# Designs tried in a protein design run: peptides against a protein of PDB entry 4GMN. Part 2

Target 1, 375 residues: chain A of PDB entry 4GMN
Amino acid sequence: RYANITLLALVTLASIGTDFQETLVKGNQGSRESPISAADEEWNGFDDADGDAMDVDQKSSSGEDQEEDYEEIDVKEDDEDDDDDSITSEMQADMERVVGADGTDDGDLEDLPTLRELIQTAVPQLIRLSNLPIDSDESLTIQSHALSALNNISWTISCLEFANGENANIHNAWYPTAKKIWRKTILPILEADSADLKLATQVTSLAWAVARVLHGETPTDGNPHRKFISLYHSSKQQAGGNSNSIEEPEDPFQGLGVKCIGVVGSLAHDPAPIEVNREVGVFLVTLLRQSNNVPPAEIVEALNQLFDIYGDEELACDKEVFWKDGFLKHLEEFLPKMRTLTKGIDKRTQPELRTRADEALLNLGRFVQYKKKHA

## One batch from the design tools (peptide; made by RFdiffusion4, then SolubleMPNN)

Design b1_p16_2_s4
Fold by OpenDDE base, seed 1:
Structure b1_p16_2_s4 (fold): chain B 375 residues (1-375), chain A 16 residues (1-16)
Amino acid sequence: as target 1 above (375 residues)
Amino acid sequence: MRKWLVSREELLKELE
């Protein structure tokens, strides 16, 4: 009886999160005619006005398949167990004091009372419910629904523009709560290393929604990017062995692989630690090199993440990772493969995948040209 | 955007 009321409340909160999306997204769209899905922003490189449209003559040179033996870059895991768990009790108390002294003045959301109640009242309860001891199918169902509600709220908020100080009141109210979701819900579930692919998919979807707002300011404690990379690889190994195909979601972009890429890409944005950025960048570039065995939707997401991470030449990661690790060469070498991949997608059967692949191909060409000009 | 939201239908199926 209490469980059914709790579940109904969770479904209601998840539904409110979805219904609020339309209202919040329309509020931002009042200034720009095009619904720029943050994923559908054509990477408009800086408007350098010199429109020399070089006609790239499609010379179909049938180059012979030289099987270049790609030496496996044996990334030696140097097991330096520097357990500098020096999150001093003072930093935790200062973070609790900063999270507590970031008095998000309840006034900042006066005009958005429903959103305020979602962030300040509902989300803390959802975090609590997601951390219940799992001792029954009922507790597992409550956790799943709490994660779904957190997912829907977090995704809805992540669809707001926060660039240039837009929606700053919402950002300021959400930011400490998003960090709390990360630390109290996402990390504990990732650390439990459960073989439950459903739970892994739910937590990864939530993690992506949270990381789309926090970016490189997402807590790096316990190297969560490596856990999502590991989850990506583990998900591929399981899909190859058991013919219990988790029904590939009808939307290719809803796959666990795409979600993992979206999370780690978001985690790698400035001001992420350079080593986190490097490990993610190498992972994403490696997916492009191995593209023959990677679903097209994951390639599209990996490209978009690479553009977002390395689109700004003023960022430390541009010099210290992109240029230093030679990513431009790999992106340029991938251009012909991306053209072939994109052309192989049937517009009739997979129109969305084809459109997003055509856009990613266009952006890849522009990005490579931009980076060559700024070399 | 909506594609990442858990559908109402999915939420209700887990309650049955």
Scores: peptide ipSAE 0.104, ipTM 0.736, DockQ to the pose 0.790; fails the geometry check
Fold by OpenDDE base, seed 4:
Structure b1_p16_2_s4 (fold): chain B 375 residues (1-375), chain A 16 residues (1-16)
Amino acid sequence: as target 1 above (375 residues)
Amino acid sequence: MRKWLVSREELLKELE
């Protein structure tokens, strides 16, 4: 009886997350004419604004070596791992404290009461329900539905523009909650090392939605990028061995491999640690080198992630990873392979895959040309 | 992006 009420509530929350996406997308479409699908961002290289290069004469002033005595500030890591798992009135006060202690302007969601209730009231309960001890088929069903609700909410929020301070109130309200989903839901499920491909697909979908907002600010605890790379490889080994017809998702982009690439790509964005960026970049470039054995949808996603990670030359990862590890050569050598791969996709049977492969091929050509100009 | 959402139909089938 209680389980059926809980399940109905979870289905309702997951449905509200979906309906809310439709409302937010329609609201934003009222102001911008064309829905720029995230696929239709043609990589417009940096507009070379014709800034007249003023010949600033480099006067070689010999700056004297001031030995700045860096005082070792002994940052006591007060590991206040107060894992207050208590459902007490203190959780409400700690949510208020976690919101209030960082002088980040509390994401004023007064105008968005439904979104506020989803983030502040529903998501904490969904996190709790996703972490229930699995002792029955009923507890597994509750976890699955809680993950589905978290997925739908997180994907909905990840569809908002946050660049240039857009939706900053929503970003600020979501950011701590997204980190909590990562630490309390995603990481524990990944660490449980379950052979359940359904659960792995659910948690990876959720992880991608969360990482699309947090990017390189996603918690690095336990090297989650390596866990998703491992999951990618494990999923390929299982698909080759057991012909248990887990029906390959009808949409090539819904595969666990694509989701793993999307997660690790998102985790590698600035300000990710350079070694995290390098490991992900090497993984993605290795997929391109091995493209004969990689599904076309995964190649498309790996290319898009490489463009997003290394599109900005001002980022530390451009110099320290892209140029240093010689990624341009691998991308250039992949161009003829990508042309062959894209031409091999039947436009009649797989129109979306063909369109996205044609776009990724176009962007690869532009990206290689851009990087050669800025070498 | 909608393709990443769990559909209402999928959510309801798990309750039957």
Scores: peptide ipSAE 0.103, ipTM 0.736, DockQ to the pose 0.829
Fold by OpenDDE base, seed 2:
Structure b1_p16_2_s4 (fold): chain B 375 residues (1-375), chain A 16 residues (1-16)
Amino acid sequence: as target 1 above (375 residues)
Amino acid sequence: MRKWLVSREELLKELE
């Protein structure tokens, strides 16, 4: 009885986290047309003000109007108005305030009561539940659901803009809680060195969501980046041996390898210790060098992480790692391989993977040119 | 980003 009530409460909290994200996406679509994930933003470099616009004369090739009579497959858009009545009016009102708030109020989460209770009341209980001793299948289920709820909440908050002091009240409320999740939930599970790949995937997903907000301010205690790198390698060794492959997730980007790359990339951002940055940077560049044996989705994620980590030339990691360890040469040598890899992805069977690979290829070209200009 | 969320279906499947 108590277990079932606890599990139902955990499922409800995880669902609330999902519904918050859906409401944020819907609210932002009213102001910005495309929900370009931060991972789908085309890296334009830093705008140097003196960019002489080279007029690329787009020669208008007048391609002839072949009226191919595309039969209108009347895809009945069943407008299932799934009025998913699951979104509470209070939750919607909180998300509307988050989207509409000019970030000027250093204010308490007084105007965001649902989000406040989620962060201040619910998350501490989820952390407690994720730390239960595993002595039964019931305790394992409770831990899994607590991790799922923490994952959904943490991902949702990581989708908020915090740049330039935007949502500073939410950031300030979340930041100590995110560090608490890291220290009390993530690190203890990583230290337990469990052979459970499901648990490892859950904790790595949560770690990525948390690290997307904390970046280089993520606690470096116990060298967690090395544990995620080790987990990456261990996951590859297990997939090769037992033909009871855990069904590779249908989405190539949901793989444990991608999640490990996302975590360690996020951990390596400034102000991370230079040695942490170096170890991660060398890991990521090594994946590119070994790209023939690396899934395309992991290559895409590794590239994006390299752009984010080393995009700013004013950061200490640019001089002390990127230039010192000769990363530019490896990126330039990878360009023709990336073109081949991207062209090898079928647009019909893997449209998202192809799109993100095309973007990462474009960004790699721009990044290499930028770094050559700023050498 | 939605794809990183645990779905309601996945959550419910663990309760059965």
Scores: peptide ipSAE 0.102, ipTM 0.737, DockQ to the pose 0.814
Fold by OpenDDE base, seed 5:
Structure b1_p16_2_s4 (fold): chain B 375 residues (1-375), chain A 16 residues (1-16)
Amino acid sequence: as target 1 above (375 residues)
Amino acid sequence: MRKWLVSREELLKELE
């Protein structure tokens, strides 16, 4: 009885986190700049004012227009109006305010009562539940659901823009809570060194969501980046041996390898210690060098993380790591391999993977050109 | 972005 009530409450909290994200995505689709696409934003470099547009002579090869008459399969959308009564009018009002909120520096969230209760009341209980002694299948189920709820909340908050002082009230309220999730939930689970790949995937997903907000300000106690790099390598060794591979998620970007790359990339941002940045940068560049044995989705994520970490030449990591360790040469040598990899992805069977690989290839070309100009 | 969220269907399957 108490377990079922706790599980229902955890499912409800995880659902609230999902509903918040969906409403943020819908609200931002009305505004041209979806902040959510920052991982899928074309890296434009720094606007150097000298607009010498090199006229790339588009040789028009006249391919014959075979008009394949695609029969419009009238998929009757059965509008099952599942009255998803889950979104309260208060949640909708909070979401509309978050999308339009001028950044107030006050972390009290007075104007965001649902988000305030989620951060200040719900998350501390979820942290407590994720730290229960595991002595039964029931306690393991409670931990899993508490991690799922923390994941959904943390991902939703990590989709907000915090650049230029945007959403500063939410950032200021979330920041101490995010550090508490890291220290009280993520680190203890990583230190327990469980062979449970499901639990490892859940904690790594949560760690990525938290690290997307904290970046290089994520607590460095116990070198967590090395634990995620170790987890990445261990997951690859297990997938090669036993037929009880966790069903590779149908979505290539949901793999444990991609999540590990996302965590360590986020941890390496300024003001991370230069040695943490170096170890992560060397790991990411090593994936590119070994790209023949690395899934395409992990290559795409590793490239995006490298662009985000080393895009700014004013950062200490540019001089002390990127240039000093000769990363540009490795990126240049990878360009022809990336072109081959991207062309090998079938647009029909893996349209999203192809789109993100085409974008990462374009960004790699621009990034290499930018870094050569600023050498 | 929906990709990193645990779905309601996934959460409910663990309760059955």
Scores: peptide ipSAE 0.103, ipTM 0.736, DockQ to the pose 0.788

Design b1_p16_3_s1
Fold by OpenDDE base, seed 5:
Structure b1_p16_3_s1 (fold): chain B 375 residues (1-375), chain A 16 residues (1-16)
Amino acid sequence: as target 1 above (375 residues)
Amino acid sequence: KVEEMLELLEKAKEKK
């Protein structure tokens, strides 16, 4: 009886976190033509003013007009107005304020009461529930739902802009809580070395959401980057052996491999220790060298992480890792392979993967040119 | 909704 109430509360908190994320994504799409999927930031490399327009010779291949008769499938809009107003008017008003809030406030969430209660009251309880001893299938179910709720809340917050002091009040309120999630939920689960791939996927998704805000300020205690690299390799070994294909998620960017890359990439940012940065950078560059056996979505994510980590030449990791370990040569040697990989993706069956691969290919060309000019 | 869920979580906390 009490378990069912706890489960219902956890499911409802996870749903609220999803509804907030969807509302934030829709709000951002209304202001910017490109959907901010968690990875569609065009790397605007530094404006080098010498725009020599490479003439792309458009060879017009005249392919013949096959008029395929699109039968108009009259999809009856069954307007089942399921008025499950999952979002209260107060939650919607809080989210609309967050999307518009350029608030330089000292971590007071006075104007964001729902978000305040989520961070200050709900999240500390979810951390407790995620870290309970597993003594029953019921305790495992409670942990899974607590991790789901923490994931959805953490992802929602990680979709806010925090650059240039934007949303500083939310950042300041979230930052200590994010570190607490890391130390009290993520690290203990990673240390338990569970063979449960579902639990590993849940904790890795949560770790990515938390690390997207904390970056290089994520606690390095116990070398968590090595645990995620090990998890990446272990997940690939399991997929090769047993014909129980863990159903690869229909979305190639929701795979455990992509999530592991996203976590370790985020952990490697300044001010991360140079040795953490080096181990992650070597891992990412090694994926590019082994690209024949790596899913395209993982290559796209590994490239984006490399651009973000090594885009700034003033950072210690540029000199001590990027140049010292010869990463430019590996990126340049990968450029023709990336062109082949991207062209091999069918635009009809994998439109998102093709778009993100075309962008990552463009950014790789720009990044290699930038680094060659600054050599 | 949130307040009711928070109260349910508190009640669940007191019973464990």
Scores: peptide ipSAE 0.017, ipTM 0.562, DockQ to the pose 0.050
Fold by OpenDDE base, seed 4:
Structure b1_p16_3_s1 (fold): chain B 375 residues (1-375), chain A 16 residues (1-16)
Amino acid sequence: as target 1 above (375 residues)
Amino acid sequence: KVEEMLELLEKAKEKK
């Protein structure tokens, strides 16, 4: 009886985290690209002083209007208003305030009561539930739902802009909680060395969402980047043996390989230890060198992570890793391979993967040119 | 909805 109530509450909290994300996407459609496209932001580390807009003159080929007379099938819209009251008016009002708020620096979230209760009350309970001893299928189910709820909350918060002091109140409230998720949920699960690929995927997704906010300030104790690199390699070895049973997610960007790259990329940002940055940078550059055997989505993610890590020339990692370990040569040698890879993606069957690969190719060209000017 | 679910989680905590 209590287990069923706990499971229902966890499923509802996971749904609420998704509903918040959807509301933020809808609110941001008036001002900025979708939070899935936060990875599609052009790398802004280039002074675009030379905005030569290549006017791609798309000549209008006048295809002849074949008026196919589609018979108007009068489908009676049975308006089954399944008012799935998933989003409360209070939750919507909190998300509308997050999109419109001049960020207060107080971190108390006085004006965001639903988000405050989610961070301060729900997340600490979800962390506790994710740490229960696994002694039954019921305890495993509770852990999975707690991880799902933590993932959705953490992803939603990671889609907020925190640059230039935007949403500083949310950042300041989230930051200590994000570190608590890392130390109390993520690290213990990684240390348990479970062969459960589902659990590994859930914890890696959560780790990416948390690391997208904490970056190089993510706790480096126990060398978690090496655990995620090991998980990346182990996942590739398992997929090669059992071609039938791991449903590759229909979305190529939801794969465990992409998630591992996203985590380790985020962990490698300044102020991460230079040796952590180096180990991750070498891993990412090695994926580009082995690109013939790497899924295109993992190449796109590895490129974006390399741009974000090494975009700033003032950072210690630029001199001590990027230049010292000769990464520019590997990126330049990868340009013709990336052009071939991108052109090989069918726009009709994989439109998103093709768009993100075209952008990553453009950014790679710009990045190589930038780094050559600053050599 | 959120508050009710949080109360259910607290009630589930007190009984474990």
Scores: peptide ipSAE 0.016, ipTM 0.554, DockQ to the pose 0.050
Fold by OpenDDE base, seed 1:
Structure b1_p16_3_s1 (fold): chain B 375 residues (1-375), chain A 16 residues (1-16)
Amino acid sequence: as target 1 above (375 residues)
Amino acid sequence: KVEEMLELLEKAKEKK
């Protein structure tokens, strides 16, 4: 009973988070043509596959013909059009305010009541639920749904612009909560060293969403970047061995490898420790060098992360890592390989992957040219 | 300087 109510509440929170994300993405697509790839996490609905219909062969007892006159109770189907307006009018109003807000209000989330309740009321409960002792299949299910709801909320917030002081009120409200998700949900699960790839994927997706806001201010306790790099390598070893590979997600950008790259890339931004930045940068550049055995989507993500991390020459990581470790040479040597890789993607069968690879190739050429001018 | 790279990246986005 309590588990079912909790599960329903978690599914509802996950749905709200998805609908909010979709609407933010649709609103942002009207202003920014660049698809934020991670937005289309299709909520893989719980396939109710447990249709083990036990054929209970209950026997033919011949009880008598009482003609009870069933009065046709004309049940008026009140078509309660449950307008499953998944987006409440309050959520729409909050979204219109977020999209329309000239980000000057250092105010509390007073004008954003739905978002305030998500951050202040829902998320602390979801963090608690994600940390329940796993002692039953019900507790595993609760953890999974709590992670999904945290993922959707965190992704939604990560789609907001926080640059130049935009949405500073939301950022300020989210920042301590995001750190709490990291320390209380993500780190404990990563420390449990579970062989469960589903759980690893959920935690990695959540970690990416959180790290897209916290960047280099993400807590470095326990070297989480190394855990995600290890997870990346472990996932590749498992996929090579058992033909029951988890069906590669229909979207190549939803793969665990891409998510691992997205997390570690985000963690490596300034003001991350230079050694964290170096280890991540070397990992990303090594993927480009080994590109013959790396999925194209992971190459696209690794390139984007490298551009974002090393785009600013005023940052300490430019001098201490990018130039010192000779990354420009590796990027330049990768240009002809990227051209071949991108041309190998069929526009008809993989239009998005081809589109993003064409962009990443263009950006790589520009980035190499930029860095050569500033050498 | 971020601005010059961002402009290069934005000009990459606008050319679709």
Scores: peptide ipSAE 0.000, ipTM 0.345, DockQ to the pose 0.016
Fold by OpenDDE base, seed 2:
Structure b1_p16_3_s1 (fold): chain B 375 residues (1-375), chain A 16 residues (1-16)
Amino acid sequence: as target 1 above (375 residues)
Amino acid sequence: KVEEMLELLEKAKEKK
């Protein structure tokens, strides 16, 4: 009886996270023409705009782990307005505010009550549920649903713009929670070294969503990038052997390989340790060198990650990794292969994959030209 | 909906 209630609550939290993402995508489609596929941003290069890099002196407050006694928020029974629309009026109002908010720097989500409750109340419970000992099919189901809910919430938040101090209030509220998801949910599951490819796919999806916000500030403890690289290779070995392939997702960008690339790419951004950046960069460049045996979607993702990681020449990774390890040569040698790969994708059967490959090919040409000019 | 689920999750926590 209680397990069914918990499962229903988790399914509905995962649904709310999806509905919130759909609302955000619809809201952003009204202001920006492209759906926030993280790959659809045409890399325009660094415009030489003399934008003073405001040194955000992030005082690393070494917050001691104060066990914040989560006060029981007395849930008022607000009246059942029976509006059967999956998107609550409150979620829609929060989305309209997020799109319009010149956010104050304080992590106070006073104007975003639904998002506040998702971050402050729901996520800590989902983290607990994801950490339950697996002793039954019921506990495994609870973990899977908790991971799905965390994934949907984390993906939704990762679709917000945080550049230039946009949504700073949401970023500041999410940042500690995202680190908590990483440390309490993602790392323990990755350390358990489970052969469960479904669980691995769920945790990798969540890890990508979290790492898309934390970037190089994602905790590097235990070298999680190596675990995701290992998972990438393990996933390829399993697909080659038993015909009980877990149905390759119909969407090539939802594959575990793409998700592993997205995670490790995000982890390699500044201020990631140079050795983490190097190991990831070498992994990504190695995929390009082996492109004949790599799915096109993984090549597209690996290219986008390489552009994002090495786009800025002022970063230490440009000199210490990109130039030092000779990545430009590998990208130049890959250009003709990418042209062949992209032309081999049927526009009729795989329109999205073809579009994203055409964009990645264009960006690769621009990126190689840019790096040659700045050599 | 969110609140009802949060209540359901709290009620599930109290019973473990």
Scores: peptide ipSAE 0.016, ipTM 0.553, DockQ to the pose 0.050

